# Peptides against a protein of PDB entry 6RGO: the designs that were tried, part 68

Target 1, 392 residues: chain A of PDB entry 6RGO
Amino acid sequence: MALKLLGFNQDATCFSVISSNKGVTIYNCDPFGKCFELEKSTSNDEELDFLVEMLFSTSLIAVVDKTIGASKRKKLKIVNTKRKATICELTFPHEIMDVIMNRKIICVVLKSDQIFVYDISCMKLLRTIDVRGEKLKSTSKFRNSEAVGDIGVRVSLSTDNNSILCYSSYSKSDKENAPLNDIVVFDALKCIQINVLPAVHQSNIVCIACSPDGMLMATASEKGTIIRVFKTIDTENDEPILVNEFRRGSRPSRISEMKFNHDNTLLACVGESDTIHIFALPVTTTEADANEDDTLQQSSHSLSSSINGLQYISKGLANRFGKIIVSKIPTQSQQRHVAYIKIPENAKYRIGFPKDTTNTIHICGEDGNYLVYSIPRNEVGPCTLVKSNTFD

## One batch from the design tools (peptide; aimed at target 1 T58 K82 R83 I87)

Design b2_p20_4_s2 (made by RFdiffusion4, then SolubleMPNN; from b2_p20_4, 9 letters changed)
Fold by OpenDDE base, seed 5:
Structure b2_p20_4_s2 (fold): chain B 392 residues (1-392), chain A 20 residues (1-20)
Amino acid sequence: as target 1 above (392 residues)
Amino acid sequence: SEELEKEAEEILKKLEKLKE
């Protein structure tokens, strides 16, 4: 049977899948089992396509039927899973490409490169973000979306109540073919632009992850060889702060998903490669008031490899058009993974970090495997399989 | 969380009333 993965929820307590024969199924991770099923409404042998966004493990989900030929590709449904009922339906002018939510906000991404921001509590429209801007509205050249593959606006939303929205934007080049290589940071509650990170990659951004608290973002381009991590809000001398640059590999490979863990200590990535990569982030010691005197001299031989090579990001060569190119961290300061998981070749996997166990990762595959791995703390190496389940 | 489910149920009830 063909399975299609939709992904994990915000805290990796549930994941959703499309089964060609059944429709949409939601699984609980612990205890493992089916918690919701939405039956296929059409008898046709059409390849099913859906968007499903969960509000954590609650009875509230957002659903879009993206099946080919369906007039429903422009419709967002809010569904009560306990009642199996559509509570609200919104219709958009264009096809829905993505849906993301937290406790406060729903963001709907359209094929028109528009982001609609809603207050979840009443489904009131707070903002329409037009990523193309007014100048591109006059040129009726919709990118012939048939010939240029999955290159659209990418979004990520913080899982907290601050509701920090990160999205890819077009660089201000007067060229008709401007890349989606800028990032905008947006307060989705106040509807205010907080920051703009110009030219974070040389090519289009295809993957974005926001940290749960909205303080960090990770970005990857079409090449998927380098992952960059930035601060979202803070700037140094009005320039974006690059915290980390990670090397996934030397060969180009598309990254489909990235996730931070709940304490911002780990970043995982998955895609077309046979390997899930897990990277360590520097622990920003928040100044916790270390008032308590507890003298435990645990000689943590921190392998403080003195990465003294915070080479100041030399002012990116302003090209003739004043574009700041984010300077590359020297290849010697590019960190590799601290941990990895081997997955079957050509298997699509999704990743999630559970809230309560910062050194555990959940993964699921279109092969019907749900797997829980332990991440090694003190060594670079493979993750250890802790639990396995199968689904159909 | 039971608190999150209660919040989701309150949202769903409010959205149902806004459709009538």
Scores: peptide ipSAE 0.619, ipTM 0.948, DockQ to the pose 0.890
OpenDDE base, seeds 1, 2, 3, 4: peptide ipSAE 0.618, 0.605, 0.601, 0.607; ipTM 0.948, 0.946, 0.945, 0.946

Design b2_p20_4_s3 (made by RFdiffusion4, then SolubleMPNN; from b2_p20_4, 8 letters changed)
Fold by OpenDDE base, seed 1:
Parts: C-alpha cells; structure tokens; sequence
Structure b2_p20_4_s3 (fold): chain B 392 residues (1-392), chain A 20 residues (1-20)
C-alpha cells in the first residue's frame, strides 16, 4: 500500500499517516496501535493528500483535505477524534501549505506566503503576517507563480505556552528573486517581532526547527549540508547569536525535518539521505556550578581529524554576511557527539523525541516501520534499536 | 495526559459556544 507520512505530534506520543485505501490513520506509540481513522470522503482512486496537526495526545486535530479541488485545500477543520465530529471550520483565501499548533496558538501558512495566527481557545485571528508584503514596497513584479516549486515560507512553533514562532522571510536585497534566507522570530501570543536573523544561509531556507522552550532555532538551506543553531531571543550587540554549526554531509541532500529533544541537548535531522543524523548540543552551563574541579584528563589523541571543519568558520563569513558574532564557543573540544540511524534508501522517514526519555528517538517510515532507538551518550556511533512495530 | 485532555475539552467547549 502507498503510505504517506504526516509526522509525529509535539511530544512523539502519536504519529499520523495517509493510507491510500483508508485515509488518515493516527497511531499511538505506547502502547502501539491505531487510535483514530479518518475515512476518505471519496470512493475514487485519487491520490490522497492531507495536512494533519495533532494537539499532543488529545482528541483534537486540525485537518486539511488537499485531495480534491482548490476549495477543499483552503478549508481547515478542527475535529474531535473521539466524537468523529467537526467542531470548527475555517476557510482561507489561498491554499493551505502548513498548519502548526500548540496549546495556545494555531498558525496556518498559505500559498500566498501569509501566516494566519489564531488563539486556539476561540479561533480569534490575532495576526496576519504577510511575508511578501514586507517586500512589496519595491517591485510589483509578481514572480510567475508556476516556478514557485517546493520553496515557500517555512515555520516552526515552540511547543510550550510562550509560543515562539520562527518563520523564513525574504531578504531585503534589491534582486527581483530575493531568497527566503532571513528568519523572523515572533511572539505569537503578544503578536510582536522579537528578532530578525538576516541571511542565515546563502540559499532559501527549507527546514526550520524551534526548540520546545522556544530558546533555540535550527535552520537548513536547500543544500542541506550545514545546519545552523541560533538563539531566538537573545542577541549580542543587537547581532544574532550562532550557538552551533553542524555539518550533515559533504553532498547536497534535502532535509525534510529537524527536531530538538525536550532538554535542548540533541538535534536530529532527516531527509532524502539514507541517514538520520543526531547532533549533540553543548550544554550551556550557567557560570554558577563550574566549581567542581574534576580534572578528568581524558586523552586528547584520536578524534582530531573530523574537527578541522571548525577553523573555516572565522574568516570567510565575517566579510559578506553582517558580523554573525560566533560567540567564543569555548575551545574546549567538546567533541560534537554525532549519532546516526541508517534508514532504507528512498524511504521517507519522520522523527520525534519523547518527553520522558531524552536519549530516545522515535522514527516512522513510509515503509510501514515504527522504530524506537536509544541514542549513545558519549560516543560517536550508531543508535541502538530498542523497539520495532509495523503499520499498514 | 489527563490535564492535556481537560485543556482540550475546555478548548472544544469554547469553540462550540462560538457556533451558537
């Protein structure tokens, strides 16, 4: 059967899939099993396309049927899964491209590069963000809408109640074809812009992840070779703080999803490559507890070769992109621990981090595998498979 | 889980009140 993955919920307790024969199915991760099925509205052998966003493990979901006709692609339904009832329906002027939510906020991304921000408790529109309109003061040349392929506004929302929204924006360059390589950090509750990170990549941003607490953001471009991690709110001398830069690989490969774990110690990425990568984030020890003198002289020798990528950061970026103050990452060779999971070639996978087990990752594939892996703590290497289930 | 479902039930109730 053709499966299409929709993804995990915010805490990786559930995941959603499209089955060509059944429609949308939601699986619970533990105990593993089907918890909801949304039947297809049509008997036709049409390719099913849906957006589904879950509100954690609750009975509330947001659904967009993208299968049939331009009118359905503009409708958002809030559905109670226990009652199988539509409790709210909204219609938008343009096709819905993405939906993201937490307990306070729902964000709807349109094909028009607009973000509609709602208070979920009353579906009151708090803000319409027009990502194009900020640019429209210059050139009225409508980009021919046909060549707007797989590149649109990307969004990520913190899973906490602070509701930090990160979105990609167009650079202020006088070029008709400005890339989506700026990031805006937005307080979705207060409806205020908090920060702007200019030109964080050379090409369009295709993937964004916000940390659960909204304090960190990860970005990847169309090249998918470099992942950058920034502070969202904090600035140094009004300049963005680059916390980490990770190299996924030397070969270009699209990143489809990134996730932080719940304690901001790990960042995972998945995409078109045969490998899920998991990067360790340096724990920013607050200055206070640095008193314990444990002089573990761990032997400096062997891992020197892979770290050579760090030296090139300093000279080249400073001149063309405004001074990204790479804060002095302490030259303590905190070996950027990298774990990995091998996945089947051409299988699309999605990732999620469970709340209670910070060193565990959930993955699911269009191959019908739901897998739980343990992440090694201190050693570069493969993750260990802990649990496997199959779905259809 | 229980608190999250109670919050979802409160959201649902508010959304149903807006339809009246």
Amino acid sequence: as target 1 above (392 residues)
Amino acid sequence: KKEEEEEAEEIEKKLEELKK
Scores: peptide ipSAE 0.339, ipTM 0.882, DockQ to the pose 0.864
OpenDDE base, seeds 2, 3, 4, 5: peptide ipSAE 0.303, 0.338, 0.319, 0.323; ipTM 0.869, 0.881, 0.875, 0.879

Design b2_p20_4_s4 (made by RFdiffusion4, then SolubleMPNN; from b2_p20_4, 10 letters changed)
Fold by OpenDDE base, seed 1:
Structure b2_p20_4_s4 (fold): chain B 392 residues (1-392), chain A 20 residues (1-20)
Amino acid sequence: as target 1 above (392 residues)
Amino acid sequence: MEELEKEAEEIEKKLLELKK
């Protein structure tokens, strides 16, 4: 049967899938099993397309039926899964492209590059962000919307109550064809822009992840070769703080999803490649606990060779992009431990980090596999499979 | 978990009150 993955919820306790025969199914991760099914409204053999956003493991979900007709693609339903009842329905002027939520906020991304921010408790519109309109003070040329391929506004929301929203924006370049390579950091509760990170990549941003606490953000471009991690709120001399730069690979490959773990020690990415990559984030030692004298003479064994790729930040590109103060991350050889999971070729996977186990990752595939892996802490290597289940 | 379910029930209650 053709499965389409929708993703994990905020804490990786549930995941959602589209089954061609059944409609939307939600699975619980532990104990593993089907917890909800939204039946197909139509008997037609039409390809099912839905957006589903869960409020953690609660009975509350947001649903968009994208299967039939332009009118349904503009409707957001809030559904109680236990009662199988629509609580409320919102209609938008344009097709819904994405929906994200936490305990306080729901954000709806439209094909018009608009973000509608709502207070979830009353579905009151707090803000409409017009990502195009912020640019449109200059040139009235409606780019024919047809040639805007698979590149739209990307969003990520912190899972905490601070409700930090990160979204991709158009660069201020006078070029008709400005890329979506800026990031805006927005307080979704206060409706205030906190920060702007200009030109974080050379090409359009296709993936964004906010940390659970909203303090970090990861970005990837269409190339998917380099992942950048920034502070969201903090700046140094009014300039964005680049915390990390990771290389996923040398070959271009689209990243479809990135996630931080709950303690901001790991960043995972998945996409069109046969490999899920997990990067270790350096622990920002706040200077306070540096007093313990642990003289661990870690023997200098020369695994020097492969990490040397960071030396060629060519001096030349630093001049045109504003001085991204790459704070001298002290060249302490914190071997950025990279773990990996091999996945079947052409299988789409989704990723999630459970809250209670910081070194565990949940993955699910359109191949019908739900897998739990243990992440190695102290070495570069493969993750270990801990649990496997199948779904249909 | 139970606290989040209660919060979801309160959200549902408010949304149903606004629909009347």
Scores: peptide ipSAE 0.529, ipTM 0.931, DockQ to the pose 0.863
OpenDDE base, seeds 2, 3, 4, 5: peptide ipSAE 0.507, 0.511, 0.519, 0.519; ipTM 0.925, 0.926, 0.928, 0.929

Design b2_p20_5 (made by RFdiffusion4)
Pose (drawn by RFdiffusion4):
Structure b2_p20_5 (pose): chain A 327 residues (1-135, 151-284, 335-392), chain P 20 residues (1-20)
Amino acid sequence: MALKLLGFNQDATCFSVISSNKGVTIYNCDPFGKCFELEKSTSNDEELDFLVEMLFSTSLIAVVDKTIGASKRKKLKIVNTKRKATICELTFPHEIMDVIMNRKIICVVLKSDQIFVYDISCMKLLRTIDVRGEKIGVRVSLSTDNNSILCYSSYSKSDKENAPLNDIVVFDALKCIQINVLPAVHQSNIVCIACSPDGMLMATASEKGTIIRVFKTIDTENDEPILVNEFRRGSRPSRISEMKFNHDNTLLACVGESDTIHIFALPVTQRHVAYIKIPENAKYRIGFPKDTTNTIHICGEDGNYLVYSIPRNEVGPCTLVKSNTFD
Amino acid sequence: EEEEEEFEEALEEAEEELEE
């Protein structure tokens, strides 16, 4: 099959790609190279490694499953790339759905909507967050920098009226203190959530409304959450997969089951800004590095890696700059 | 205990790589 299940780095330095042939490869951007290659751990052709989230540019990797079911739901391995050795192997009572890391905090998301928060220096579990224990699936996002701030979607107080709903809760994972609870920002479920690298901004995606809403995170007034802006959906409602925030928080990237990738600018310092054409029935992931605010890195399951430029004052499409091909 | 020590060492090396 195709080279599916792409994962994207926080710092846009490199990306994670599960080659359907054997193991998983991690490439670099500048200069482009085979950074790390995981050996054979397979027994059938269409069984896939699912979840890899990494540090910035380091040797520390979070790896989850290989087999379809032998050791998948209850595994987490911590591996150094230079020496291919497993250090700590943590086990969990449920199936892992997502893992997000930063320089201070490691988060592990379970299928039962449990979120394990670890101080990464000693792997002491800081707090277990029973989201489904209180009231598609939960989408979680996290800040990249320190003062790492956790954002997760939670159910509303209408569990008696109906089974599924989605509000937003802002949580400081550094001190394990809940900061702000946002109400039902959508009349539908929440598909994907993105938080700014500095932790000051947050994006929300609805399945039905397909309108991205941005709220202030922490400095927002206690009395009411502050809404920043909204963005035009386009001609057709489409499911959103992954969104990212720029380092200066002036730009927002959006990708999904659509022909195009949309770029939204921010009035921190309107409907649409920059649009990147994309092949229809192929899936891509987004990133942009810290070095410049004009470059957007693109990861594709078709085997191509592209670097586009952004027009500051023109509503035109992006300009391609650099490209390379996968393995 | 041994695994904790190895993890601390690996973390220190990851910090050094970030400094570079």

Design b2_p20_5_s1 (made by RFdiffusion4, then SolubleMPNN; from b2_p20_5, 10 letters changed)
Fold by OpenDDE base, seed 5:
Structure b2_p20_5_s1 (fold): chain B 392 residues (1-392), chain A 20 residues (1-20)
Amino acid sequence: as target 1 above (392 residues)
Amino acid sequence: SKKEEEYKKFLEEARKELEK
């Protein structure tokens, strides 16, 4: 039967799927097993579509019924999985495109390019971010781009309590067709803009990942050939700090999801390609723990690859053909994956990093496979399969 | 309201699940 993946929770302890027969099912990863089911309310052969966002492994989930023809596409339900009961319901003016949460905040992304930020503790609206609103001062034409179904505001939220929200925004170009290629970094608790990264890609951003601590973000464009990792808060001479530029591949391929591991040492990406790529990040030594004298001579030959701090000065030379973002990073400085997983061609997969094992990745497929891989530490190569389970 | 009290109770249950 056709499965549709909804994804992992914030710490990869659970994942959710849509089964055409059953509706929404949530699985626990360890021990592996079904922990919740939301039965389909309709006997109709309608293609089921849902958003499900979990609050980690808790009984709190946010649910949106996105099934075609349903007036429910504008409704967010907070559900208690233990009671199978809707505790809160919110209705929005537009279709819900995405829902993300942590322990403090729920963000709801609308088809109108609005982000509604809520305090999860009381479901009070803290902020409405209008990503179009800065443009509406110049040109009132709503893109009635019904046809460009896949280009919308992308969001990612830190899983910590700092609640750093990264979202894609429209470039300041006077063109009606300005790309969603800026990133805004927003403190979702204080409701303040912290940073703006202009023109991080030449085309629309289709995938964003925030690190668990909110200190890093990864971005990918529609091309999906290059992934850029930036610092979220820190700037150098009022310019964005590019930490890494990774090459996923030479061929265009959409990236559907990216995740950092818990300690910001790894970034994984998955999408339409037959390969999950895992990249190594430089360990940002926080200067703070320099005081403890413990002389443990562990001769870890950390390959001090000279992290030439590549100042990404986005001098967008406005040549006659538009702002060409010249990556100052030579194509030779683009890092490759350190590890990979081969997946079935055309299979949709989701990825998650567990907290307790920084060198383990969880993946699940619409083929009904839940797989746990070990990531190699000392060599570039394939990940090793450690555990496998099936779901329906 | 009764719904707000039910929601607060549910969130406190979920918070206790995060501390385990």
Scores: peptide ipSAE 0.342, ipTM 0.900, DockQ to the pose 0.786
OpenDDE base, seeds 1, 2, 3, 4: peptide ipSAE 0.307, 0.300, 0.290, 0.307; ipTM 0.886, 0.883, 0.879, 0.885

Design b2_p20_5_s2 (made by RFdiffusion4, then SolubleMPNN; from b2_p20_5, 9 letters changed)
Fold by OpenDDE base, seed 5:
Structure b2_p20_5_s2 (fold): chain B 392 residues (1-392), chain A 20 residues (1-20)
Amino acid sequence: as target 1 above (392 residues)
Amino acid sequence: SEKEKEYKEFLKEAEEELKK
């Protein structure tokens, strides 16, 4: 049977899949089992396509049917999984490309490069973000690229209540084909732009991950060779703070998903390669803990010792032409993965980090495998398989 | 509306599920 992965929820307690015969299925991770099924309404042999976004492990899901006809592709349904009922339905002017949520907001990304921000508590529209801006509406012939070219606005949302929204934006270059290589950081609750990271890559951004707390953001371009991690809110001298630059590989390969763990110590990436890469982040000691004189000499041999001082090379070379070229971290300071998982070649996998186990990663494949791995702490190497389950 | 009441009741149920 052909499976299509939809992904994990925010805390990796559940994942969703499309089964060609069954429709949408949601699995619980622990205890492992089917918790919801949206049965296929039509006996047609049409290839099923859905967006499903879960509100954690709750009975609330957002569903978009992308399979059948242009009308359904514009409809967001809020479904109660316990009642198998549509509680709310919203219709958009354009096809829905992505849906993300947390406890406070739902963001709906349209094919028009618009982001609709909703208050989840009442489904009230808080903001429409037009990423193309008003000036580009006149000249942008809709890219009738029938090529479902993966070049569109990318979004990521913090899973916390701060609701930090990161999205890709068009560079201010006067070129009709400006790349989606800027990042905007947006407070989705207050509806305020809080930061802009210009030209974070040379090509279009195809993957973004926001940390659970919204303090960090990871980005990858179409090349997928370099991952950059930035602070979202903080700036130094009005310049973006580049925290890390990771090298996934030397060969171009698309990154489909990135995730931070819940304590911002790890960043995982997956895509078209045979390898899930896991990178260690420096533990930023927030200055706040400096004042409590708590004398507990607990000899936590923290992994702090071997992370030689990552000098935050915040020195953006402000080139005379106002392009903040994010200073190329010298190729020598590009960190490699600390851990990896080998996956079948050409298998699509999704990743998630469980909240309670910061050194555990959940993965699922279109091969029908749900796998739990332990991440090594003290050495660079493969992750250890802890649990495996199969789904259909 | 009845749908808005149903949505609020459902969201409250989901918020109670998030606390367990």
Scores: peptide ipSAE 0.342, ipTM 0.901, DockQ to the pose 0.783
OpenDDE base, seeds 1, 2, 3, 4: peptide ipSAE 0.308, 0.305, 0.321, 0.306; ipTM 0.886, 0.884, 0.890, 0.885

Design b2_p20_5_s3 (made by RFdiffusion4, then SolubleMPNN; from b2_p20_5, 9 letters changed)
Fold by OpenDDE base, seed 5:
Structure b2_p20_5_s3 (fold): chain B 392 residues (1-392), chain A 20 residues (1-20)
Amino acid sequence: as target 1 above (392 residues)
Amino acid sequence: DEEMKKYQEFLKEAEEELKE
């Protein structure tokens, strides 16, 4: 049977799948088992397509029926899983492309490059973000639906209550084909733009991950060879702070998903390649107030790799192409993965980091495998399989 | 009004499930 992965929830306690015969199924990770099923409403042999966004492991989910021919592609349903009941329904002017939520906010991304931001407590619209802006409404013929490959507005939301929304935006290029290579950082609760990172890649952004606390974001372009990690809020001399630049590979390969672990020490990425890559982030010691006392001499030989301050000196090569963030990171200083997982070729996988175990990663595949891996701490190498389950 | 009240009851139930 063909499985289609929808993904993990925010804390990797659950994952959702589409089964061609059953419809939407949600699995609990520990103890492993089916916890919810939304049965297929139609006997038709139509390829099922859904968006499902979970509110953690709760009885609340957002569902969009994206099945071809379904008049429901513009409808967001909030469903109580215990009662199998729709408790709220919203209709949008355009097809829903993505839905993301936390405890405070629901963001709905439309095919029109609009982001609708809702207060989850009352489903009140807080903001409509028009990523194309008012000036482009007149000339942008709807990209014809057929040749619009998966190039649209990408979003990521912090899982905390600060509700930091990162989204891809069009560069200020007067060209009709301006790339979606800017990132906007937005406070979704206050409805304020916090930061703008111009031209973080040369091509369209296809994947964004926000850290759980909203302090970091990772970006990948259509090339998927380089991942950049930035601070979301902090700036240095009004310029974006690049924390890390990771090399996934030398060959172009699409990244479908990235996630930070809960303590911002790891970034994982998955996509069309046979390899999940896990990168180590520098532990930003928040200066916890040094209260004086406890002399415990634990000689942790922290490998103080001299983090030579990556002065993001944008030398203004104002060539006629917009201010590309030219990484001054020499290609030699691009960090590699610290850990990896081999996956079957052409298998789609999703990733999640559990909250309680910072060195564990959950993965699930369209091959029907749910796998738990331990991430090595002290060496560069493969992850160790700890647990495996199958689903259908 | 009644639909929003029911929605808030279900959201409250979900917020209680997040504390367990």
Scores: peptide ipSAE 0.402, ipTM 0.911, DockQ to the pose 0.793
OpenDDE base, seeds 1, 2, 3, 4: peptide ipSAE 0.225, 0.253, 0.232, 0.262; ipTM 0.830, 0.855, 0.837, 0.856

Design b2_p20_5_s4 (made by RFdiffusion4, then SolubleMPNN; from b2_p20_5, 8 letters changed)
Fold by OpenDDE base, seed 4:
Structure b2_p20_5_s4 (fold): chain B 392 residues (1-392), chain A 20 residues (1-20)
Amino acid sequence: as target 1 above (392 residues)
Amino acid sequence: EEEEKKYKEELEEAKKELEK
């Protein structure tokens, strides 16, 4: 049967899939099993397309039926899964592209590059963010949104109550074809813009992940070769703080999903490649446990000298191309993965980090595999398969 | 009004599922 993965919930306790024959199915991860099914509304052999966003492991889900024509693609339903009842229905002016939620906020992304921010407690609209509105002051041309089918506003929301929303925005370039390569950091509860990270990539951002606490953000462009991790709120001299630059690979490959683990120590990415990559983030050592003087003489031999030469050339060219503020971490300091999982090349996978086990990753595939892997702590290597289940 | 009330009741029930 053709499966389409919708993904994990916020804490990787459940995942959702579209089965061509059944409709939407939600699986519980532990104990593994089917917990909900939404039957298809039509007997037609139409390819099923849905958005489903879960409120963690609760009976509440947001559902968009994208299977049938332009009218249904504009409807968001909040469904109680226990009662199998729609408890709220919202209609939007444009097709819904994405839905993301936490305990406080629902964000609805439209094909119009608008983000509707709702208070989940009452389904009241808090804000409409018009990502094009900043650009429409300059470029009257309707980009025929038809031709570049897969480039739109990307969003990620913190899973905590702080409700930090990160979204891609258009760079302030006088060019008709400004890329979606800025990031805006937004407090979704207060409806305040916190930060703007300009030109974080050279091309459109296609994947964003916010950390569970909203303090970190990972970004990937259409090239998917470099992942950048930034602080969301903190700035240094009014400039964005680049925490890490990771190299996924040398070959271009689209990243479909990234996730932080619950303690911000790991970042995983998945996409069109045969490999899930897991990167280690620097733990901000709180200064307290600095007492164990384990003098690992890391011979910090004086590689200081060669880095100075490349800084000088960047100043002169910066004036004509808008300040790519991203001080490229020198290619030599680009960290690789610390761990990896091999996946079938032809199967799309989704990833999730469980809350209680920071060194465990959940993955599910369109091949019908739900897999739990242990991530190595002290060595660079493959993850170890701990549990396997199948679904249909 | 009744739909908003019903939605709030459903959400309060779901919030109790998050606390378990």
Scores: peptide ipSAE 0.383, ipTM 0.906, DockQ to the pose 0.751
OpenDDE base, seeds 1, 2, 3, 5: peptide ipSAE 0.359, 0.348, 0.359, 0.382; ipTM 0.899, 0.894, 0.899, 0.905

Design b2_p20_6 (made by RFdiffusion4; failed a check: the pose's geometry)
Pose (drawn by RFdiffusion4):
Structure b2_p20_6 (pose): chain A 327 residues (1-135, 151-284, 335-392), chain P 20 residues (1-20)
Amino acid sequence: MALKLLGFNQDATCFSVISSNKGVTIYNCDPFGKCFELEKSTSNDEELDFLVEMLFSTSLIAVVDKTIGASKRKKLKIVNTKRKATICELTFPHEIMDVIMNRKIICVVLKSDQIFVYDISCMKLLRTIDVRGEKIGVRVSLSTDNNSILCYSSYSKSDKENAPLNDIVVFDALKCIQINVLPAVHQSNIVCIACSPDGMLMATASEKGTIIRVFKTIDTENDEPILVNEFRRGSRPSRISEMKFNHDNTLLACVGESDTIHIFALPVTQRHVAYIKIPENAKYRIGFPKDTTNTIHICGEDGNYLVYSIPRNEVGPCTLVKSNTFD
Amino acid sequence: EEEEEEWAEELIEELEEEEE
């Protein structure tokens, strides 16, 4: 089958790719290279490694499952790339759905909507967050820098009226203190959530409305959350998969089950800005590095890696600059 | 970049010590 289940780095330095053949490879951007290659851990052809989230450019990797079910739901391994050794092997009572890391805090998301927060220096569990214990699935996002700030979608106070709903809660994972609770920002479920690298901004994606809403995160007034801007969906409602924020928080990238990738600018310093054509029934992931604000890195399941440029003052499409092919 | 790698190596050492 195709080379599916791409994972993208925080610092846009490299990306994680599960080669359907054997193991998982991690490439670099500049210069492009085979950075890390995981050996054979397979027994059948279509069984897939699912979840890999990494540090910036380091040797520290978070790896989850290999087998379809033998050791998947209850595993987390911490591996050094230079020496291929497992350091700590944590076990969890449920199935892992997502893992997000940063320089200070490691988050593990379970299928039962439990979020385990760890101080990464000693792997002491800071707090267990019973989201489903209070009231598709939960989408979680986190800031990259320090003062790492956690964002998760929570159910509303209409559990009695109906089973599924999605509001937003802002949480400071550094001090384990809940900062702001946002109301039902959508009339539908929440599909994907992106938080700014500095933790000041947040994006939300609806399944039905397909309109991205941006709220201030922490400095927002206590009385009411502050809405920043909204972005035109286009000609057709489409499911969104992954969104990213620029380092200066002037740009927002959007990808999903659509022909095009949309680029939204920010009035921090409207409907559409830059659009990148994309093959229809293939899936891609997004990133952009810290070095420049004009370059957008693109990861594709077709086997191609592309680097596009952004037009500052023109509403035109992006310009391709650099490309390379996968394995 | 180099500083980040050094920091990651130091963190791995501390985790190994705790495992022991």

Design b2_p20_6_s1 (made by RFdiffusion4, then SolubleMPNN; from b2_p20_6, 11 letters changed; failed a check: the pose's geometry)
Amino acid sequence: SKELEKEAEELLEKLEKLKK

Design b2_p20_6_s2 (made by RFdiffusion4, then SolubleMPNN; from b2_p20_6, 11 letters changed; failed a check: the pose's geometry)
Amino acid sequence: MEKLEEEAEKLLKKLEELKK

Design b2_p20_6_s3 (made by RFdiffusion4, then SolubleMPNN; from b2_p20_6, 10 letters changed; failed a check: the pose's geometry)
Amino acid sequence: MEELEKKDEELLEKLEELKK

Design b2_p20_6_s4 (made by RFdiffusion4, then SolubleMPNN; from b2_p20_6, 10 letters changed; failed a check: the pose's geometry)
Amino acid sequence: SEELEKKDEELLEKLEELKK

